# Ledger of designs, part 3: peptides against a protein of PDB entry 3S8F

Target 1, 157 residues: chain A of PDB entry 3S8F
Amino acid sequence: VLTLFVAVPSLMTAFTVAASLEFAGRLRGGRGLFGWIRALPWDNPAFVAPVLGLLGFIPGGAGGIVNASFTLDYVVHNTAWVPGHFHLQVASLVTLTAMGSLYWLLPNLTGKPISDAQRRLGLAVVWLWFLGMMIMAVGLHWAGLLNVPRRAYIAQV
Target 2, 166 residues: chain B of PDB entry 3S8F
Amino acid sequence: DEHKAHKAILAYEKGWLAFSLAMLFVFIALIAYTLATHTAGVIPAGKLERVDPTTVRQEGPWADPAQAVVQTGPNQYTVYVLAFAFGYQPNPIEVPQGAEIVFKITSPDVIHGFHVEGTNINVEVLPGEVSTVRYTFKRPGEYRIICNQYCGLGHQNMFGTIVVKE

## One batch from the design tools (peptide; aimed at target 1 G63 H141 L145, target 2 N120)

Design b1_p8_5_s3 (made by RFdiffusion4, then SolubleMPNN; from b1_p8_5, 4 letters changed)
Fold by OpenDDE base, seed 1:
Parts: sequence; C-alpha cells; structure tokens
Structure b1_p8_5_s3 (fold): chain B 157 residues (1-157), chain C 166 residues (1-166), chain A 8 residues (1-8)
Amino acid sequence: as target 1 above (157 residues)
Amino acid sequence: as target 2 above (166 residues)
Amino acid sequence: KELVLAAY
C-alpha cells in the first residue's frame, strides 16, 4: 500500500540539495525566482558536473517510482527501460559527481590550481558526457516502451 | 548575520520540502491515472505455484515436450514450457490462432527470461516456481521467445519460437 | 481499483 513511501527520503534529500543551491546562488548575487541559477559558478567543472548529475537524476528518480510500481514494472521490467534508468542514476549522477569531486580534490591535494585550459576542457567533458547520457537514456527508455528486451542483441523493433 | 542566514535557509528548505511532497503526490497520481486507463493491457497471472526443479524434467507435465500443449477446453490450451540452459521446450510451441493460451513456465536449472516478441508476455522464470501467463494470439505467424535474463555463456543464443496456426 | 491499490 505504501511502497512508494520509499521515495519520500530521496525526494527530501534531492530538494534539500536544491535549496542549498538556491541559497548559494542568492549569496552570489542572484535575485528573483530564477536569477539565483545564473549566479551559480557555471565556469567551474567541479560545480557543473555534480549539478548536471542531479539533473539527470531527476527523471531517473521518477523512473524509479515507475519501476517500483507493481503493475507498471510489469510493462518495463527486463526491457531497455531498466538500463535507461540505471544509466541516469549511475552513469550520470554517480559518474558526474565523481568527476566533479576529482576537479575539486586533485587541486587541493596537490596544491596546484587547475589551469584555464584544464578548466575549459573539464567543462567540455562534463557537458558532453551529460549530453551523451541524456541521448542514450532517452533512447533506452523509448526502446523499453517499445518492448525492446534488455540483455539481448536482437529485437523485433 | 548568522541569524538572518539561518532563517533564510530554513525558509528555502521548507519551500523545497513542500515542493518535494507535492511532487510525490503528482507521481502517485500519474501512476494511478496510468493504471486506471491501461488496465485492459494487463495479462493475468496465476497464483504462486511451486515445483521441484530437480525432477521437473523426468516427471510431470513438463517432462514430455510432445505432450506440452494440452487442450483444456474449447479454444483453450495450457502449454507447459521449460526454459533451460540454453533453450526452450517445446520448440516450436504450436498453438491455434484465437485460442486462450495459458503458459506454465518453469526452469530446471537457473533463472531465465521468457520474452515473447510482438506480445506483452515478459516474465522471469525461476527454478522451483511456475510462471503463469495467459495470452491470446490474434495474428498467425511466428513469435520469437527471447531470454532477457542472463543465464550463462549461451544466454545470447537462447531463443524459442511460438508458431500460431490459423 | 485492486490493481491500483496493489501497485502501492
């Protein structure tokens, strides 16, 4: 009856992070309902990477609710839908968070700041990664809805 | 001004928590709506049935592929299918068009998948359990059975065929 | 209704 109650802690955590981002953006001079977003440090790959991961995690989380629904899971289970979900959760959120962590950690451990060239390259990497993951995830979810099986190299469609 | 900052943080958190709760209800509502409008597409499943995977090949309704298709009534059949490493039996499964088919699927070895292309038949097959799926084939032809659960080195080549006869 | 309830 309350299977979806599991979503409550996850949503609370996610939107608490969002609240932190809003606060940070406003501290950086952002104003208005959405102006705080622009004020965030989008020039720093250590920031951009995990934020993009969070953005990918949102539809993934929604998909998690679908996967946890008994009847809807019957539709999507063991189809390409499931890998689509996993790639949003792991290959997007976890991986991008790891990338972002490295962009922060390595300069701190070595005492050497990243160069401007490295910064620009880092931004390119995380944005391209995110774009690729979104394309793949949308494709996998779409294929899953068309009943393309997972763990199979062939399909009717 | 720590106090002002603290109050601001709390206000933002409360707002986002409220939004979080609202989104939860939106998701629940969407799921409920989807289920309410798409119930006709759900294939009825049977009750949990257990079998001994160590003897299922030697005795019982799965033992003889030649007797796997059993007519249970007018235009009604039960098909006893084994999913094994690495194939299905009987293969092909021959059933009449328009007949109500009850698939009773089990495994003598490891977990397999039973995914029938062109249909919404898609179940996991567990050793010791019987998966029951009811379906009526409206179109004649061949339907490929695909194993969509990793079951070993030959998993990628594990296929079966359902032949629907006019 | 039963299916909807069973999903949660």
Scores: peptide ipSAE 0.012, ipTM 0.820, DockQ to the pose 0.079
OpenDDE base, seeds 2, 3, 4, 5: peptide ipSAE 0.013, 0.006, 0.005, 0.006; ipTM 0.781, 0.811, 0.801, 0.782; seeds 2, 5 fail the geometry check

Design b1_p8_5_s4 (made by RFdiffusion4, then SolubleMPNN; from b1_p8_5, 6 letters changed)
Fold by OpenDDE base, seed 2:
Structure b1_p8_5_s4 (fold): chain B 157 residues (1-157), chain C 166 residues (1-166), chain A 8 residues (1-8)
Amino acid sequence: as target 1 above (157 residues)
Amino acid sequence: as target 2 above (166 residues)
Amino acid sequence: KELVLLVA
């Protein structure tokens, strides 16, 4: 009940963040329905990481609603589905947001800008992390739907 | 300038809020679809039943594993199962093929899982509460019970067996 | 149905 109650405000917040991104993209010269996306600073890992986290949060948030549904939770509870949900929420959204925050925070604290090499490496790390998390999450959700249990080293599939 | 920016942001928010409402309906539809395609016939009886975990091993229907399987009607059985650190009783659980089985599962110690391989039976077992699951085994054979809730150092080795007889 | 009721 509580999860479903907070789901609506969370969705509103998420889409408000998206609205802010659209506004930022349009301020940067983006035009049209989707042109503002291209205008966002995709060359900055401090930006890319949190955005990728938000993208991972979309299926994760939907999964949260599933996990909170009594009928659907019976299907997915204590299966590999649940770790899949966690890795989207914690290992993707929270972790990527933290990674991105560091790319902003450290240069500001030290007064030293990141080098181009560090920037490129940061982008590679963030994208590879996201890709790995998506592969893992899809696999875990799929396994969960096939009734693979969590917290067990054996399963009948 | 601030007013102009505020109006612009408001316009974007309005659009995204409309999109969010549309997505809400999509999510509801997806959930409905998932329910329609993944209903596997296990009906959990959501009846709240309480027991004393400190006495459940000594008295009552869970006390004697030899009397754990009770015939309640024609082709109907109730099985009183204990999940404990680290195993299940009775073990094995012997039931006939095609019979309607009502599992009543509780724990004398800590929270455990009751996951039956080859079935959609998957419930948590809480001390002081009785988990009730109704299932009919269509195929004879052995079904392994797995604990999928961490319950201590022996958790990974906590297994049981259901033997379905022809 | 349950989800709709809880979200509404």
Scores: peptide ipSAE 0.020, ipTM 0.790, DockQ to the pose 0.075
OpenDDE base, seeds 1, 3, 4, 5: peptide ipSAE 0.013, 0.013, 0.006, 0.006; ipTM 0.826, 0.818, 0.806, 0.793

Design b1_p8_6 (made by RFdiffusion4)
Pose (drawn by RFdiffusion4):
Structure b1_p8_6 (pose): chain A 157 residues (1-157), chain B 166 residues (1-166), chain P 8 residues (1-8)
Amino acid sequence: as target 1 above (157 residues)
Amino acid sequence: as target 2 above (166 residues)
Amino acid sequence: VAAVLLFY
């Protein structure tokens, strides 16, 4: 029960952050129900990386609520489902957010500029990392529901 | 406009939060339902039951695997199961279908998992402790036990079998 | 499993 309550701050974060992004999209001219998304600064890796991380957090958090549901945990406990859940949370959102900081924080700390080429390369890196984490989350959640255990060298069997 | 957008955002946020809370409460009620049904039998016994891992293969209910299945009620069997590096005894565990099975599971060495494929049986096995879970097999046949807690280099091949007789 | 997917 208390774990289900720990989920409320992230459910609140989902709205406060989504509304903040929608407000920014509207300031930048975006209209429609989706125009506000397209009008956001998708050429900036510091923007893109946390946003993509937040997108993967939606299934990441859904799996966490499942794991927190006591008897439901007996379906997925110590299976590949659990790495599927935590790759979405820490290996995607937390890691992508830190990667995006290379693009505003590093210049601030070192004075070293980020070139146009380095910015595009950062875009590719955060997209490939995000997409790779999403594909693996699918493989691990599914294999977990099929009772494949975590922490195993299953290629040797 | 900022004032307006702000007002509207807070108003709808309050709505979302109430909905999100109502949804979490429904999940809590649904979990409470499972805890009142036979499906909750796989929840391990909360009572501490200590044993000694260094003598469990020499004395006590785990010393003779052929004697591991004991009828404890008219439709009940207790099964003493040893999960060790890297296997389970007895092998196979043989039980009748439709009977309640109380698995008492311990380990002489390291922590092992006990995950019965196709069931909700999924319990950690700790040396020095006895893990007790309950389940009734409704379908006869062979069930595979998977070790789902890393117990060393033999972990990926650590399996066992439950045969549910007709 | 169905319950897990529903909750999910």

Design b1_p8_6_s1 (made by RFdiffusion4, then SolubleMPNN; from b1_p8_6, 3 letters changed)
Fold by OpenDDE base, seed 1:
Structure b1_p8_6_s1 (fold): chain B 157 residues (1-157), chain C 166 residues (1-166), chain A 8 residues (1-8)
Amino acid sequence: as target 1 above (157 residues)
Amino acid sequence: as target 2 above (166 residues)
Amino acid sequence: VDAVLAAY
């Protein structure tokens, strides 16, 4: 009963994070409705990684509402849809956040800044990871809607 | 300076919170719309029924595979299916085309899946509970039953077959 | 909305 109410604090948390990003972008000189986005430090993998994770988390969160819905879960349960969902949540958000955390933590702990080469490599890694996760997630969700079963090496044609 | 920053943060937070609430209603509305327009395709399920998994193989309607398919009406059948490690009983399940089939599925051991390929039949099978699914096969042929819930070392090979006869 | 929420 009232299971969807769980979405309220989750969405509130998510969008307060977005508010923090907007504030940060505006502090960095961004103006207008979207100009603050461009002003964010997209050259820093410690920033880019968790933000990309958040972007993946959005459709994942929407999917969570679907999965928690009685009638909709009937359609998607134990299909490829489900792993598609948690790969957005765990393999995208959690993993990318962990990656980003390392880009901040290791330089901080060692006292040694990352080189420019390491920075560029880090950016490539997190963007490629995000791209791969999005491709996989879309594929899994699509397959799930086509009634491809979870935990099976075969699927209906 | 701190006051100005705090005020700015609050302003943005209020805006995003409003957006958050709006999106919540959008999701709820989407779910409501889906329910209103797509309920006809949902397979009817029976009420919760309990069984003893330790005796289900020896006693009751699941005990004899030869008696698993029961005609309950002119064009209506009940099929008592046992999902076990690692297969289904009876196998194959033979039913007539166009008949209303009520599957009553349970397990004597662990949780299994009952996913019928080519259909929207997809339920978990819990020991001690009976899963009830109603379906009418419109096309004759063979339909593969796939276990989509991990049930042990032989899970990947756990398949059954429904044969729909003309 | 209340009906939908109550159903879950």
Scores: peptide ipSAE 0.012, ipTM 0.814, DockQ to the pose 0.063
OpenDDE base, seeds 2, 3, 4, 5: peptide ipSAE 0.013, 0.006, 0.006, 0.014; ipTM 0.774, 0.805, 0.796, 0.783; seeds 2, 3, 5 fail the geometry check

Design b1_p8_6_s2 (made by RFdiffusion4, then SolubleMPNN; from b1_p8_6, 6 letters changed; failed a check: a repeat of another design)
Amino acid sequence: KDLVLAAF

Design b1_p8_6_s4 (made by RFdiffusion4, then SolubleMPNN; from b1_p8_6, 6 letters changed)
Fold by OpenDDE base, seed 1:
Structure b1_p8_6_s4 (fold): chain B 157 residues (1-157), chain C 166 residues (1-166), chain A 8 residues (1-8)
Amino acid sequence: as target 1 above (157 residues)
Amino acid sequence: as target 2 above (166 residues)
Amino acid sequence: KELVLAVF
């Protein structure tokens, strides 16, 4: 019963971040239940990247609960499911957060703002990365449910 | 003003925290429901059994591949399998169709995987421990055993075969 | 029931 309580701190952290986003969106003029989302700075790759990472982290976190479940782990353990989980957690959240951090950090360190062309390219990069990661992660999770093993180049599907 | 902003932040945080807690319970409920309705697909782990990995090749039920398949009752067998760098023994493992097979799997060297394609048999094999899996093959044919735990340079080539006879 | 409880 206590095993899944490990998810509580992570969920609390995630949803406090969401609360901060809502507050920021409302400060930027967003109204209503969802209007605050549109008001967020979606034209800034430094913002978009970590937010997309968070979005990928949500299903990854849910998968983490599954992986931590004793009986359900028998189904998914050492299958493609596990790499799917990792790619959401690391290759999406961590990597996109790092990308976003660089888009913020480098202009501040150099004192040179990014050009509009660089901004547009940055947006393209983070969105394409996110899309690719989602496709791969869904595929890996699906394969895992079909009992495709990890760390093997062959599988009977 | 600062006071109004502070109250607004607290309200949003409380709302999202409540949502977080609710989602936690939803996940728990979904897991519980899934397990309650799909228990037939879960193979419970056996009791923890220990062996000496340094002598398992020399003495005991794993020592002779020719004696690895032991009939324990009518239509019941125990198969003593070694996973080693880099293969399985016996290989092939020959068992009858429809028989209840208890696999007793251990390793003399490093951690290996024991994944049987076309089945839900998928366990890690630890030196010094015996993994126990019970399975009944309903269809005759060949089932490939795949190592799904990295075990060294030959890991990618580590395969075995289970032959299910009619 | 035992399996459900084993999750926790």
Scores: peptide ipSAE 0.020, ipTM 0.810, DockQ to the pose 0.080
OpenDDE base, seeds 2, 3, 4, 5: peptide ipSAE 0.014, 0.017, 0.020, 0.012; ipTM 0.770, 0.801, 0.798, 0.776

Design b1_p8_7 (made by RFdiffusion4)
Pose (drawn by RFdiffusion4):
Order: structure tokens, then C-alpha cells, then sequence
Structure b1_p8_7 (pose): chain A 157 residues (1-157), chain B 166 residues (1-166), chain P 8 residues (1-8)
């Protein structure tokens, strides 16, 4: 029960952050129900990385609520589902957010500029990392529901 | 406009939060339902039941695997199961279908998992402790036990079998 | 996820 309550701050974060992004998209001219998304600064890896991380957090958080549901945890406990859940949370959102900080924080700390080429390369890196985490989350959640255990060298069997 | 957008955002946020809370409460009620049904039998016994891992293969209910299945009620069997590096005894565990099975599971060495494929049986096995879970097998046949807690280099091949007789 | 796993 208390774990389900720990989920409320992130459910609140989902709204406060989504509304903040929608407000920014509207300031930048975006209209429609989706125009506000397209109008956001998708050429900036410091923007893109946490946003993509937040997108993967939606299934990441859904799996966490499942794991927190006591008897439901007997379906997925110590299976590949659990790494599927935590790659979406820490290996995607937390890691992508830190990667995006290379693009505003590093210049601030070192004075070293980020070139146009380095910016584009950062875009590719955060997209590939995000997409790779999403594909693997699918493989691990599904294999987990099929009772494949975590922490195993299953290629040797 | 900022004032307006802000007001509207807070108003709908309050709505979302109430909905999100109502949803979490429904999940809590649904979990409470499972705890009142037979499916909750796989929840391990909360009572502490200490044993000694260094003598469990020499004395006590785990010393003779052929004697591991004991009828404890008219439709009940207790099964003493040893999960060790890297296997389970007895092998196979043989039980009748439709009977309640109380698995008492310990380990002489390291922590092992006990995950019966196709069931909700999924319990950690700690040396020095007895893990007790309950389940009734409705379908006869062979069930595979998977070790789902890393117990060393033999972990990926650590399996066992439950045969549910007709 | 919750309902899928619950009914599983």
C-alpha cells in the first residue's frame, strides 16, 4: 500500500511536467492536440534526452506498480521482467537525463563548446540509446512473463 | 493568459490526481481480494522456522529424499524440499493432483529460488530458514522448477521437476 | 500491465 503511495509523486510529476512541455510547445506556436509536441526543440539533445527518458518511464512506472502489488509480484519476481522494468527507469530515464547534461552542463563547467557536429552526434546517441532500451524492455518483459529467470547465463542452456 | 493557463493547469491537475488516487485504490481493493482467496497460499508463511543448514542432509525431514512427501491431512501433503547447489531433492517431487501441497523448502548452502513454472509458486529459499508455501495442482503432468536466484556458476542449469499424478 | 498480470 505504501509503495502504491510512493507512486503518487511520479504520477503528479507526469502531469506537472507534461503541462510544462505543452505550455512551451504552445509558446513556440504549436496548436492542435499534437502541434505542441512538434513545436518543441527536437534539435537540442539536452531537451530530447530527458523527454525520451520520460516516455519510456510510462511503461517503466506501470511495471513498477505491478511489482508493488504483493501477490502480483509472484508472477514476475526474479524473472526477466524486473530488468525490463528497471532498464526503463534507471538505464533509460536517469541515464538519458545525465547524457543530455553533457550538452548544457559540460560547457558550463569547462568552457568547451559543443559543435554543430557534436550536437547531431548527441542526438543520434540519445535516440539509439532510448530505442535500444525500449526494444530490450519489450524482450525482457515478455521473456519474464514466460518465466525466464533474471541473472542467468541462459545462452549456455 | 499565463494567469489563465496556470489556473486551468492546476484545476485539471487536481482532477488527474483524484483519478490517479481512485485508480490506485481500486488496485489496493483488488489485491485485498486475492489475499482472501486460495491463490494467496503461495505467500510464504510469515512465522520464523529456523533450521541448521550444516546438518539438514544428515538429520531431520530433509535427510532422506524418498521420505520427503508426508500426508498431513485427508487432502493434504507436506513436501520437504532441499534446494542446493545445483539441484532439488527429491527429484522428481511426486504429488497427487487436486491435493493441497505444503512445500517446506530449505537450502544447505546459498540462497536459491523456487519457481514452479506455470504456477504462482515463486519463493526464495534461505539457508537456515524454512520457506513454506501452499498450492493445489489442478492439472496433472510435469512442472519444471527453475532456480531464479543467482546461486553461483551452476545457476543457469539448476532445475528440478514436480510430477503431479492423475 | 496491472490487469494483464492480475488476470494472468
Amino acid sequence: as target 1 above (157 residues)
Amino acid sequence: as target 2 above (166 residues)
Amino acid sequence: YFFFVYFK

Design b1_p8_7_s2 (made by RFdiffusion4, then SolubleMPNN; from b1_p8_7, 5 letters changed)
Fold by OpenDDE base, seed 2:
Structure b1_p8_7_s2 (fold): chain B 157 residues (1-157), chain C 166 residues (1-166), chain A 8 residues (1-8)
Amino acid sequence: as target 1 above (157 residues)
Amino acid sequence: as target 2 above (166 residues)
Amino acid sequence: PFLEVYNL
């Protein structure tokens, strides 16, 4: 009930954020249907991290609706599917947003910008984190559909 | 200036909201498709049933593992299973191949899981409640029962066996 | 395995 109650507002919020990104990209010189994406500040880990988190949240959000569905939840409940969902929601969205926030917060708190080396390292960390989380999440969802149990060290599959 | 900016933002928001709505229907359609094309081999059955976890071991259908498997009709059985710290009873559970089995599962202590490998039988077992699952085993052999809900220090070793006989 | 798991 709670999930379904917040599903629509969450979707609205997510796509409003996307609208803001489009507007920002166009202000930065992006043109066309997709050119605004390229115009966004992909060289800034404070931007990249939360955006990657949002991308991970898309399948995670869809999974949330699945998990809240009575019949489908019966299939996936307490299988590897569930931790797959959590890793998208928490370990991807929340964690990446926190990482990105640090890349904004620390320079502002110290009054000093991050070095170019720190920036490049930050980008590497964020992208690698996202990649790892996507691999793990896909694997867990796949295993879950194959009936691999949660909270068990052994499975037939 | 500010008004123009607001109008522009609003236009993009409306577009994305329309897209959002469209995607919502796509997701609903995908769920509907999944439900229409997928037939679960396990069917939750029955209304909510309650039992007293403090007496379930002493009286009633769960009290004697030797009487846990009850034939209720031609090729139909009810199996009364206890999930406890840390195992299942009866163990093994013996049922015939091809029979419709109704599992009635409860717990005398804490919450457990009842996950049968090789099947989609997968329910949580709560003290004071009876979990009901209907399933028909098409293949003979041994099926392992796994606890997939943390139930204490021995959780990882909590296993049972269903033996399906020809 | 999918067919077996879900008894299809």
Scores: peptide ipSAE 0.307, ipTM 0.845, DockQ to the pose 0.109
OpenDDE base, seeds 1, 3, 4, 5: peptide ipSAE 0.150, 0.238, 0.232, 0.106; ipTM 0.847, 0.846, 0.844, 0.824

Design b1_p8_7_s3 (made by RFdiffusion4, then SolubleMPNN; from b1_p8_7, 6 letters changed)
Fold by OpenDDE base, seed 3:
Structure b1_p8_7_s3 (fold): chain B 157 residues (1-157), chain C 166 residues (1-166), chain A 8 residues (1-8)
Amino acid sequence: as target 1 above (157 residues)
Amino acid sequence: as target 2 above (166 residues)
Amino acid sequence: PFLEIYAL
């Protein structure tokens, strides 16, 4: 139980980000419990990418709590579960945040805004990346629970 | 104006913080439930047991692979296994069906994995420490041992076999 | 167990 309380600061941080998103959405005219979500700039890949990263971080964080369990870790340790967790935390949150940052940074560095075609392509890239990561992560977690080992090219299952 | 904005942000933060705490308790409850209902299949942590990796091949219960399987009681065996670069000894490990097997696993060189397919046996093997796993094979046949911890250039080829006899 | 762990 004490080990799980280590998650409290990280949860506070994560949900502070969520609070910032809600505030931003409401400033953009969103109303109600969920209307603020629709009001966010979903047409901007620089925004969509890190938000999708945050969405991937949610199940990853839940898995992190599971991994932090001393007893449950015996079930998942060195199985495909672990790479699944990493792909949510690193290949989703970190990578998508980096991608989103790039979509903001490049126009500023060049002094030129991105074209509409580039914007649409960027949206396609980050959504496809997220979809692929989610499919792979779910598969890896599932395989891990079926005792598929990591760092092995062969498995009985 | 900015003061009002800060107050609004604070209100949202309070709501989300409350939600976060609620979710924390949900996760704790789920873990507790999982442990309560699924502990029968969980391998508990053993007591810390140490060995000298520099002499484990020369003396002691791991020194002779021909003597690695020791009957400790009726339908009870202890198997002393070495995981090394790049294999396991003894190989194969022969045990009877239905017997309670206590695996005592250590390494003379680097960290290895001991993952037995078709079972819940999955432990890291550290030089200087003894990993203890208790298991009963209910089905006869061959069970492959896989190293799931990177241990060098031959890691991918590091396999062993447990043969369960009827 | 997968669904149980993720509260689904």
Scores: peptide ipSAE 0.033, ipTM 0.821, DockQ to the pose 0.187
OpenDDE base, seeds 1, 2, 4, 5: peptide ipSAE 0.015, 0.006, 0.026, 0.021; ipTM 0.821, 0.783, 0.811, 0.800; seed 5 fails the geometry check

Design b1_p8_7_s4 (made by RFdiffusion4, then SolubleMPNN; from b1_p8_7, 6 letters changed)
Fold by OpenDDE base, seed 5:
Structure b1_p8_7_s4 (fold): chain B 157 residues (1-157), chain C 166 residues (1-166), chain A 8 residues (1-8)
Amino acid sequence: as target 1 above (157 residues)
Amino acid sequence: as target 2 above (166 residues)
Amino acid sequence: DFLTVFNL
């Protein structure tokens, strides 16, 4: 019940952030329904990291609603599904947001901008992290639906 | 122009709010579809049944493993199961094939899990609370019970067995 | 297994 109460305002907040991204993209010259996305600064790891976190949060948020359902929770509770949900919410959104914040914060604190090599490395790190996290999350959710238990080293599947 | 920017922001917010509302309905529809097609194995919510975890080992239906399986009808049984650190009793649990089994599960110590492989039985077991699960085993054989809730040093080795006889 | 979990 509590989860469902917070789900609506959280969803509204997420789409408000999306609105800000659209506005920023259009200010950068993006046009049309999707052109604003391409106009965003995808060459900046400080931007890419939290955005990828938000993308991972979408299926995680939907999963939160599933977990809050009495009938559906019976299927997924204490299975590998739950760690999958956690990794999308914490290890994706929170972690990538923290990574992105550091890519902005450290140059500002030191007064030294990052080099092009550092920028490229940062992009590689963020994208690889996201890719790995998505693979892990999909695997865990899938395993959970196949009745793989949480907190057990063995399974019958 | 600040005013132009403000109006633009509002327009985008309105659009995304409309989209969010649409997505909300999509999610509700998906949940509704799932519930409509997959309701047969849902454990119904029952009245909360409580017991004293400090005395459950000494008195009552959980006290004697030899008396844990009770026939309540021609093809119906109740099984009183204890989940404890670190195992289950009775062990093994012997039940006939095709009979309706009502598991009454509780714990004398800490929270445990009760996950039966090969079935959709998967519940948490809380001290002081009785978990009730109904299931009919269609196939004979051995079914492993796994604790999927961390309960201490021996958690990883906490297993039980259900033997379904022809 | 998948079929058991979803009662299919």
Scores: peptide ipSAE 0.041, ipTM 0.807, DockQ to the pose 0.191
OpenDDE base, seeds 1, 2, 3, 4: peptide ipSAE 0.014, 0.015, 0.015, 0.012; ipTM 0.812, 0.780, 0.806, 0.802

Design b1_p8_8 (made by RFdiffusion4)
Pose (drawn by RFdiffusion4):
Structure b1_p8_8 (pose): chain A 157 residues (1-157), chain B 166 residues (1-166), chain P 8 residues (1-8)
Amino acid sequence: as target 1 above (157 residues)
Amino acid sequence: as target 2 above (166 residues)
Amino acid sequence: LLAFVVLL
């Protein structure tokens, strides 16, 4: 029960952050129900990385609520589902957010500029990392529902 | 406009939060339902039941695997199961279909998992403790036990079998 | 339980 409560701040974060992004999209001219998304600064890796991380957090958090549901945890406990869940949370959102900081924080700390080429390369890196985490989340959640255990060298069997 | 957008955002946020809370409460009620049904039998016994891992293979209910299945009620069997590096005894565990099975599971060495494929049986096995869970097998046949807690280099091949007789 | 997990 208390774990289900710990989920409320992130459910609140989902709205406060989503409304902040929508407000920014509208300031930048975006209209429609989706125009506000397209109008956001998708050429900036510092923007893109946390946003993609937040997108993967939606299934990441859904799996966490499942794991927190006591008897439901007996379906997924110590299976590959668990790594599927935590790659979405820490290996995607937290890691992508830190990667995006290379693009505003590093210059601030070192004075070293980020070139146009380095910016594009950062875009590719955060997209590939995000997409790779999403594909693996699918493979691990599904294999977990099929009772494949975590922490195993299953290629040797 | 900022004032307006702000007002509207807070108003709809309050709505979302109430909905999100109502949804979490429904899940809590649904979990409470499972805890009142026979499906809750796989929840491990909360009572502490200590044993000694260094002598469990020499004395006590785990010393003779052939004697591991004991009828404890008219439709009940207790099964003493040893999860060790890297296997389970007895092998196979043989039980009748439709009977309640109380698995008492311990380990002489390290922590092992006990995950019965196709069931909700999924319990950690700690040396020095007895893990007790309950389940009734409705379908006869062979069920595979998977060790789902890393117990060393033999972990990926650590399996056992439950045969549910007709 | 599985069905509900999948649903979620």

